# Designs tried in a protein design run: peptides against a protein of PDB entry 3HUF. Part 29

Target 1, 320 residues: chain A of PDB entry 3HUF
Amino acid sequence: MWIIEAEGDILKGKSRILFPGTYIVGRNVSDDSSHIQVISKSISKRHARFTILTPSEKDYFTGGPCEFEVKDLDTKFGTKVNEKVVGQNGDSYKEKDLKIQLGKCPFTINAYWRSMCIQFDNPEMLSQWASNLNLLGIPTGLRDSDATTHFVMNRQAGSSITVGTMYAFLKKTVIIDDSYLQYLSTVKESVIEDASLMPDALECFKNIIKNNDQFPSSPEDCINSLEGFSCAMLNTSSESHHLLELLGLRISTFMSLGDIDKELISKTDFVVLNNAVYDSEKISFPEGIFCLTIEQLWKIIIERNSRELISKEIERLKYA

## One batch from the design tools (peptide; made by RFdiffusion4, then SolubleMPNN)

Design b2_p29_5_s3 (from b2_p29_5, 12 letters changed)
Fold by OpenDDE base, seed 3:
Structure b2_p29_5_s3 (fold): chain B 320 residues (1-320), chain A 29 residues (1-29)
Amino acid sequence: as target 1 above (320 residues)
Amino acid sequence: KEEEEEKKKKEEKEKEEKEEEEIKKIEEE
């Protein structure tokens, strides 16, 4: 989201969120959803137009800002951004920090990008929320991205957490739910004059973790917890692979259960399967190897003695 | 705190006076 602040009292000492949309900036406008009052002698009654675009798909993957357009409204003293005069037709900016000078005002408007990128695990929830979140200047998507700051967990009481949720937790993404998305929808009007009224996602996250026993106390308790072990997995999802990598596992991939030969078994401590393959093929599992689902593995790794637990399961099936 | 606030107000006033001088200069050109 774009936030503006200013030196001196030209913005009344308040931080303001700028959502996607158009703003008229000047000395003789009233502060509202489309106007920003700035008081200085060299500032025109209507001085500049700010236009903030909605997020692009690229912004979701890069964590880049919504495009910020600045147009001077044919003013006597002009407009500058980052010490450069704004062009006659206006200029567009993708920098995360903008110093905006209106006319000869001795105080600068500082615009900065607060990164917020929300990943969804469920496509139906993305379809429900994406439009509203994009109108807040928040990029959204389904795929994993290094720019993701938040991950939406579906509140299904008594359901196992998904692989996406497990991975989001381990990569230190702030897990949120539909309640936080609802809070974001309600603050749009109240944060126009005070950016501090934005709800804290970390409080929502703390409440989710506290109320769900399927999470460890911290990501650090699980990261590299299985270092030195080797697994084989069916080449089905990138998220599953990245999750197992964060556990510190050496990973071999196979295309079918028939590719699990004696050589692979000799180098592998256990096989990780998806639920569909585990349930359908359990009668045809290779002899002498421990097979489990990611959800079964997760139940082991959240325990304080995860290494001892996994070792016992491996031994139990080698000698059975 | 009061001395820092008085100093800040003085610096702000000097900046506003400079803005007025720059305005006047461009109006006389």
Scores: peptide ipSAE 0.196, ipTM 0.769, DockQ to the pose 0.116
Fold by OpenDDE base, seed 5:
Structure b2_p29_5_s3 (fold): chain B 320 residues (1-320), chain A 29 residues (1-29)
Amino acid sequence: as target 1 above (320 residues)
Amino acid sequence: KEEEEEKKKKEEKEKEEKEEEEIKKIEEE
């Protein structure tokens, strides 16, 4: 989201979130959802127009800012952004930091981009929330992104957490739920006076972890916890592969259960399967190798003695 | 802390006076 603050008292010491939309900036406007009062002698009654666009799909993958347009309203002293005079037709900016000088005001308005990108695990939840979040200047998507800051967990009571949720947790992404999204939808009016009134997602995250026994106490408890072990997996998903890498596993990939030969068994401690393959092929598992699902592996990983537990399961099948 | 706040207020006032001088200079041209 875009946040503005200013030097001196020209913004009355307030820090303000700018959502996508149009703002008239000037000395003789009243602060509201579409106006920003700036008090200085050289600032015109109506001095500039700020227009913030909704996030693009590219912004979700890059963590880039919503496009920030500045137009001077034919003022005597003009408008500058990053020491450059704004052109007659207005200029558009994709920089994360904008120093906006209105007229001859000795104090600069500082606009800065606070990155917030919300990944959804479920397309139905994305469809419900994307429009509202985009109107807050928050990029949204389904795919993993290096720019992802928050991950929306499905609140299906009694279901196991998804691979996406497991991976988001290990990546140290802030896991949130629909309650946090509901709260975000209500703050739009309160944050115009104080950007610090933005809800803390970390409190939501702490409550999710505390109330769900499927999470370890920290990502650090699981990261590299299986260092030194080797697994084989079906080439199913990138998220599953990256999850196993974060556990410190050496990974071999195969295309079918028929590709699991004596050579692969000799170098592999266990085979990771998806639920569909595990349930359908359980009768056809190769002899002498431990096969489990990612969800079964996760249940072992969240235990304090995960290495001892996995070692016992591997040994049990060598002597069977 | 009080001396830093007084110094900051003085620097802000000097900047506002400079803005007034720049405005006058452009109004007299």
Scores: peptide ipSAE 0.202, ipTM 0.774, DockQ to the pose 0.112
Fold by OpenDDE base, seed 4:
Structure b2_p29_5_s3 (fold): chain B 320 residues (1-320), chain A 29 residues (1-29)
Amino acid sequence: as target 1 above (320 residues)
Amino acid sequence: KEEEEEKKKKEEKEKEEKEEEEIKKIEEE
């Protein structure tokens, strides 16, 4: 989200969140959802227009800011952004940090982008929330992104967590739920005067982890926990591959269960399958190799003695 | 804390005075 702060008292010492929308900035406006009062002698009554666009799909992958347009309203002293005079038609900015100088004001408005990108595991939830979150200046998507800061877990009581949720946890993404999204939607007006009033997602995350035994205490408990082991996986999901990499596994990929030959078995400790392949092909598993689902692997990894548990399962199946 | 606040207020006032001088220069041109 865009946050503005200013030097001196020109913004009354307050930080403000700027959501997507249009703002008239000037000395003789009242602070509201569409106006920003800035007090200095050289600032015009109506000095500039700020226009913040909704997030693009690209912004979800890059963690880039919503486009910030600045237009000078034909003022005597002009407007500058990053020491450059704003053009007569307005200029658009994609920099994460903007120093906005209105007129001859010796104090700058500092606009900075606080990255918040929300990944959804479920397309139906994305469809439900994307519009509202985009109106908060929050990029949203389904695919994995290095820019992702938050991950929406679907609340299905008694279901296993998805691979997406497992991976989001290991990559240190803050896992949130629909209750947090609802809360974010309610604070839109209250955060206009104080950007610090943004709800902390970490409390939501702590509550999710505390109330669900499918999570370890920290991602660090699982990261590289299987270092030195080798697995093979069906080339089906990039997210599954990245999850196994974060576990410290050496990964081989195959296209079909028929490609699991004696050579692969000799180099591989176990085979990781998705649920659909595991359920359909369980009768056709090669002899002498341990096959498991990612969910079954996860249940082992969340245990403190995960390495010993996996070693015992591998040995049990080699001698069976 | 009081000395830091007083120093900050003085620096802010000096900047505001400089803004007034710059305004006057452009009004005289």
Scores: peptide ipSAE 0.207, ipTM 0.779, DockQ to the pose 0.113; fails the geometry check
Fold by OpenDDE base, seed 2:
Order: C-alpha cells, then sequence, then structure tokens
Structure b2_p29_5_s3 (fold): chain B 320 residues (1-320), chain A 29 residues (1-29)
C-alpha cells in the first residue's frame, strides 16, 4: 500500500494510506477519499492529481508498488517528484519512495510503499476477496511467490492444514484467515486519516497459531528438524518438495511405486506420498519401508520429539 | 525538548519566509 507523510505541518502531521484511485491535491480541497489538502502559500487551490493504479499480476510476484501517476494541474510553480519536474502530461513512478514537492513548498510529501502481498490457499477464497483487496492496493494470487507477505488459510473445521499452509508457515509468511480480511475491509475509511489504524496481521497470526494444535510454536522448531534423514517422494508438486527441503531432508524422487526397488529402500528412511496415492495403493506398499503422507509427516514434525518418533516408526518397519 | 521545538519552529518560519521571497520573485517577473 502507498503511505504518504509530510515534513512540517503541510499534512497536519498525519500519515495517510492512498488506495488505488484518483486524488486531487491542493490548498483549497477538503480531505476525503479523493482529495488531499496540502497547506502552503505556493500551492495552487487544485495543484496536482495523484493516480494510483490497482496491482498488476507482476506486482504480486515482485512485491513492487502499484503504479503512482503524478500530474501537475497547470500550476504556476509546478510539481517535482524526486527532484525532477513533472510535465503537463504527467509522469508514472514505480519507485518505492517518492519525494513530492508541490510548487515552492519548502516541505516535501514523502510517499513510501509498504509491501503487502496475499497468497490464497484456494481459488474460491481468492475469487471472493481479490477484487476488494486489489482496491486496497494489495496484490493477490494462488501461486507461491517470494514477495508473499501473508497467506490466507481456509478454516475448514476438522480438516488438517494443507501443504500450502505448512509451507507458508515454514517460510515465515504471516498466516491469516477470513476474519482478518473482514476486519481489513472495515478499516478502509478510518485509515484515510490515520495510517496507524491498519489492523495488525501478526495478532491474527498469533491467535491462529495459539488456537490450532496443528502448528508448532515457531517455524524454527521445524526447519532442519529432520536433518540427516532421507526420504523418497513422488515427483508431484514443487511446494511439497520445498517443504521437505526446509525440514532438512535429503530427497529422492520417483515416478511410480514400482520404481521403489531394494536400492532405493536401502538409502531411504521413509517414503512420502500424496493422499490419493496413499489411499489407492495402501495394499501394495513395498515391504520394509515406512510410507506416509505429508499430513502424517507434519503431525510427527510438530512434536518436540519428532526425530525419535520417526526413528521408532522406521525401526518398527525394518524389523517387522 | 522546548529548545528543540523552538529551533524547529524557527527553521520552519525561515523556510516559509524563503517561500514567500521565491513567490514574489516569480510574481514580479
Amino acid sequence: as target 1 above (320 residues)
Amino acid sequence: KEEEEEKKKKEEKEKEEKEEEEIKKIEEE
């Protein structure tokens, strides 16, 4: 999201969030959803137009700012951004920090980009929320991105957390739910006057982790917790592979259960399967190897004695 | 704190006076 603040009293000492939209900036406008009052003698009654675009798909993957357009409204003293004069046609900016000078005002408006990118675990929730979040200047998507700051967990009562949720947690992404999104939608008007009124997603995250026994206390409790163990997995999802890597596992890939030969069994401590393969092939599992799902593995990983638990299951099946 | 606030107010006033001088120069041209 774009946040503006200013030197001196030209913005009345307030920080303001600028959502996607158009703003008229000037001395003789009233602060509202489309106007920004700036008080200085050289500032015109209507001085500049700020236009913030909605997030692009690229912005979701890069964590880059919504495009910020500045147009001078044919003023006597002009407008500058980052010490450059804005032309009559306006200029567009993708920098994360903008110093905006209106006329001969000795104080600058500082615009800065606070990155917030929300990944969704399911397409249904994305379809429900994407439009509203994009109107807040928040990029949204389903795919993993290094720019993701937040991950929306679907609250299905009695379901295990998804691989996406597990991976987002280990990546130290802030896990949020629909309650946070609802709260975020209600503050839109109040944050116009005070950017500090934005809801803290970390408080939502803490509450999710505290109230759900399927989460460890921290990502650090799980990262490299299985260092020195080896697994084999079906070459299915990149997220599942990256999750197992974050656990410190040495990973071998196979294409079918028929590829699990005596050599692979000798080098592998356990086999990780997806739920569909696990349920369909449960009768045909290779003898002498521990086969489990990612969800079953996760239930072991969240325990403080995860290494001892896995070792016991490996031993139980090697000597059976 | 009071001396820093007084200094800040003085610096702000000097900047506003400079803005007025720059306005006058461009109005006389």
Scores: peptide ipSAE 0.201, ipTM 0.773, DockQ to the pose 0.114

Design b2_p29_5_s4 (from b2_p29_5, 12 letters changed)
Fold by OpenDDE base, seed 5:
Structure b2_p29_5_s4 (fold): chain B 320 residues (1-320), chain A 29 residues (1-29)
Amino acid sequence: as target 1 above (320 residues)
Amino acid sequence: KEEEEKKKKEEEKKKEEEEKKELEEIEKE
């Protein structure tokens, strides 16, 4: 989201979030959803127009800012952004930091991009929330992204957490739920006066962890917890591979259960399968190797004695 | 010394008048 602040009390000491939309900036405007009052004698009554575009799909993957357009409203002394005079037709900016000088005002409006990218675990929730979040200047998507800051957990009561949720947790992404998204929708008016009124996602995250026994106390409890073990996995998803890497596992990949030969068994402690393959092929599992699902592995990993538990399961099959 | 002080006061007064005119123009915009 774009945040503006200024020195010299020209913004009345307030920090403001700018959502996608158009703002008239000047001395003789009243602060509202489309106006920014700036208190300086050196600023015209209506000095500039700011236009913030909705996020692009590219912004979700890069964590780049919503496009910020500045137009001078034919003022005597013009407008500058990052020491450059704004062109007659206006200019557009994709920099994360903008120093906006209105005329001869000795104080600048500082606009900065606070990165927030929300990944959704399912397409249904994305479809419900994407429009509203985009109107807040928040990029949204389904796919993993290095720019992802928040992850929306699927609230299906009584289901195991998804691989996406497990991976988001281990990556130290802030996991949120629909309650946080609802709260975000209510603050749009209050943040005009104080950007600090934006709800803290960390409180939502703490409550999710506290109230759900499927989460360990911290990501650090699980990261590298299986260092020294080796697994084989069916090449099904990148997220599953990355999850196993974060556990500290040495990973071999195979294309079918028929590729699990004596050589692979000799160098592998266990095989990780998806639920569909595990349920359908359980009768056809190779002898002498431990096969489990990611969800079964996760149930072991969240325990304090995960290494001892996995070792016992591996040993049990050597004597079976 | 007195002529330099007089010139300095005239330059300061001219700057104040220019600044005042600039402010009055911005107030009309």
Scores: peptide ipSAE 0.187, ipTM 0.653, DockQ to the pose 0.041
Fold by OpenDDE base, seed 2:
Structure b2_p29_5_s4 (fold): chain B 320 residues (1-320), chain A 29 residues (1-29)
Amino acid sequence: as target 1 above (320 residues)
Amino acid sequence: KEEEEKKKKEEEKKKEEEEKKELEEIEKE
């Protein structure tokens, strides 16, 4: 999201969030959803137009800012951005920090980009929320991205957390739910006057973790917790592979259960399967190897004695 | 010294009159 602040009390000492939209900036406008009052005698009644575009798909993957357009409204002394005069047709900016000088005003408006990118675990929730979040200048998507700051967990009562949720947690992404999205939708008008009124997602996250026994206390409790163990997995999802890597596992890949030979069994402590393969092939599992799902592995990993638990299951099946 | 001080006061007064005209132009916008 774009946030503006200014020196010399020209913004009344307040920080403001600028959502996607168009703003008239000047001395003789009233603060609302489309106007920014700036208090200076050196600023025209209607001085500039700010236009913030909705986030692009690229912005979701890069965490880059929504495009910021500045146009001077044919003022005597013009407008500058980052010490450069704005052209008559306006200029567009993708920098994360903008110093906006209106005419001869000795104080600048400082615009800065606060990155917020929300990944969704399911397409249904994305379809429900994407439009509203994009209108807040928040890029949204389903795919994993290094720019993701937040991950929306679907609250299905009695379901295990998804691999996406597990991976987002280990990546130290802030896990949020529909309650946070609802709260975020209500603050849009109040944050016009005070950007500090934006809801803290970390409080929502803390509450999710505290109230759900399927989460460890921290990502650090799980990261490299299985260092020194070896697993084999079906070559399925990249997220599943990255999750197992974050656990510190040495990973071998196979294409079918028929590829699990005596050599692979000798080098592998356990086999990780997806739910569909686990349920369909449960009768045909290779003898002498521990096969489990990612969800079953996760239930072991969240325990403080995860290494001892896995070792006991490996021993139980090697000597059976 | 007195001529330099007069010239400096005339330059300051001219600058204040220019700043005042600029402010009056901005108020009309």
Scores: peptide ipSAE 0.190, ipTM 0.656, DockQ to the pose 0.042
Fold by OpenDDE base, seed 1:
Structure b2_p29_5_s4 (fold): chain B 320 residues (1-320), chain A 29 residues (1-29)
Amino acid sequence: as target 1 above (320 residues)
Amino acid sequence: KEEEEKKKKEEEKKKEEEEKKELEEIEKE
């Protein structure tokens, strides 16, 4: 999201979030959803127009800012951004930090980009929320991204957490729920006056983790917890692979259960399967190998003695 | 020294009058 602040009390000592939209900036405008009052004698009554675009698909993957357009409103002394005069037709900026000078005002408006990218694991929830979040200047998507800052957990009552949720947790992404998204939607008007009124997702995250026994106390409890063990997995989702990698596992991939030969068994402590394959093929598992789902593995790794538990399961099948 | 101080005060006063005129023009925009 774009945040503006200014020196010399020209913004009344307040910071403001600029959501996607158009703003008239000047001395003789009233603060609202489309106007930014600046208190200076050195600026025109209507001095500039700011236009913040909605996030692009690229912004979701890069964590880049929404495009910021500045146009001077034919003022005598013009407008500058980062010490450069704004062109007659306006200019567009993708820099994360903008110093905006209105005419001869000795104080600048400082615009800075606060990165927030929300990943969803559920396409239905994305479809429900994407439009509203994009109108907040928040890029959204389904795919894993290094720019992802927040992950929406799908709360199905009584369901296990998804692989996406497990991975988001281990990646130290802030897990949020629909309650936080609802809360975000309510603050839009209040943040015009004070950007500090933007709700903190960390409280929501702490509450999710505390109230759900499917989470360990921290990602650090699970990261590299299975270091030294080896697994084989079907060529599944990239998220499943990255999850197993974050556990510190050596990973071998195979295309079918028929590819699990004696050589693979000799080098592998256990096989990780998706639920569909596990349920369909549980009768035909290769002898002498421990097969489990990611969800079953997760139940082991959240335990304090995960290494002892996994070792016991491996041994149990060697002697069966 | 007294002539240099008078000249500095006149230049400062001229700058203040120019700034005041510029501000009055911005107030009309």
Scores: peptide ipSAE 0.188, ipTM 0.657, DockQ to the pose 0.042; fails the geometry check
Fold by OpenDDE base, seed 3:
Parts: sequence; structure tokens; C-alpha cells
Structure b2_p29_5_s4 (fold): chain B 320 residues (1-320), chain A 29 residues (1-29)
Amino acid sequence: as target 1 above (320 residues)
Amino acid sequence: KEEEEKKKKEEEKKKEEEEKKELEEIEKE
């Protein structure tokens, strides 16, 4: 989201969130959803127009800002952004920090980008929320991205957490739910004058983790917890691979259960399967190797003695 | 010295009148 602040009380000492939309900026406008009052005698009654675009798909992957357009409204002393005069037709900016000078005003409006990118695990939830979140200047998507700051967990009481949720937790993404999304939808009017009224996602996250025994106490308890072990996995999902890498596993990939030969078994402590393959092919598992699902592995790694537990399961099936 | 002080006061007064005209133009915008 874009946030504006200014020195010299020209913004009445308040921080303001700018959502996607158009704003008239000047001395003689009233603060509302489309106007920003600036208190200075050195600025025109209507001085500039700010236009913030909705996020692009690229912004979701890069964590880049919504495009910020500035147009001078034919003022005598013009408008500057980052010490450069705004062009006659207006200019567009993708920098995360903008110093906006209105005419000869000795104080600048400082615009800065607070990164918020929300990943969804469920496409139906993305379809439900994406439009509203984009109108808040929040990029959204389904795919993993290094720019993701938040991950939406579906509140299905009693369901196992997904691989996406497990991975989001280990990569230290703030896990949120539909309640936080609902809070975000209500703040649009209240944050016009005070950006501090934005709800804290960390409180939502703490509540999710506290109320769900499927999470470890911290990501650090699980990261590299299986260092020194080797697994083989069916080449089915990138998220599963990245999850196993964060556990510190050496990973071999195979295309079918028939590719699990004696050589692979000799180098592998256990085989990780998806639920569909595990349930359908359990009768045809290779002899002398431990096969488990990611969800079964997760139940082991959240325990304090995960290394001892996995070792016992490996030994049990190696000597059975 | 008196002519230099008079010239400096006339330049200051001219600058104040230019600033005042600039402010009046900003007020009309």
C-alpha cells in the first residue's frame, strides 16, 4: 500500500493510506476518498492529481509498488518528484519512495510503499477476495512468490493443513484467515485520515498458531530439522520440493513408483508420496523402504524429537 | 554608504513586492 506523510504539519501530522484511485491534492480541497488537503500558503488551491493504479500480476512476484502517477494541475511553480519537475502530461513512478514537492512549499510529501502481497492456497477464495484486495492496492495470487508477505489459510475446522500452509509457515510468511480479509475490507473509509488504523496481521497470525496444534512453536524448530536424511519424492509439486528442502533433506526425484530401484533405495531413508499415490499404490510399495505422505511427515517434524521419531520409523520398516 | 543602504532597501522592497505578486497569483489558482 502507498502511505503518505509530510513534515511541517502540511498533512496535519497524520499518515494517510492511498488506495488505488485518483486524488486531487491542494490547499482548498476537503479530505475525502478522492481529495488530499495540504496546509500551505505556497501551494495552489488545486495543485496536483495523484493517480494510483491497481496492482499488476508482475507486482505480486516482485513486491513492487502500484504505479503512482503525478500530474501538475497547470500551477505556476509546478510539481517535483524526487527533485525532478513533473512533465506537462504527468509522469508515472515505480520507485518505493517518492519525495513530492508542491510548488515552492518548503516541506515535501513523502510517499512510501509498504509491501503487502497476499498468496491464496485456494483458487475459490482468491476469486472471492482478489478484486477487493486489488482495490486496496494489494497484489494477490496462487503461486509461490518471494514477494509474498501473507498467506490465506482456509478456516476448515478439523481439516489437516495443506502443503502450501506448511511451506508458508516455514518461509515465515504471515498466515492469515478470512477474518483478517474481512477486517481489511472495513478499514478503507477509516484509514483515510489515519494509517495507524490498519489492522495488525501479526495478531491474526498469533491467534491462528495458538488455536491450531498442527503448527510448531516456530519455523526455526523445523527448518533443517531433518538435515542429514535423504528422501525420494514423486515429481508432482514444486511446493512439496521446496518444503522438503527447508527441512534440510537431500531430495531425489522419480516419475513413477516403478523407477524406485535398489540403487535409489540404497541412497534413500524414506519416500515421500502425495495422498492420491499413497492411497492407491500402498499395496505396491517397494520392500525395505519407508513410504509416507507429506502430511504424515509434517506430524513427525512438528514434534520436539522429530529426528528420533523418523529414525525409529525407518528402522521399523527396514527390519520388518 | 547612505546610497548603498537606500539601494539595498529598494531591492528588498522590490523583492517583497515580487513575492506578494507571486502569492496573489497562487491565491487566484
Scores: peptide ipSAE 0.185, ipTM 0.646, DockQ to the pose 0.042

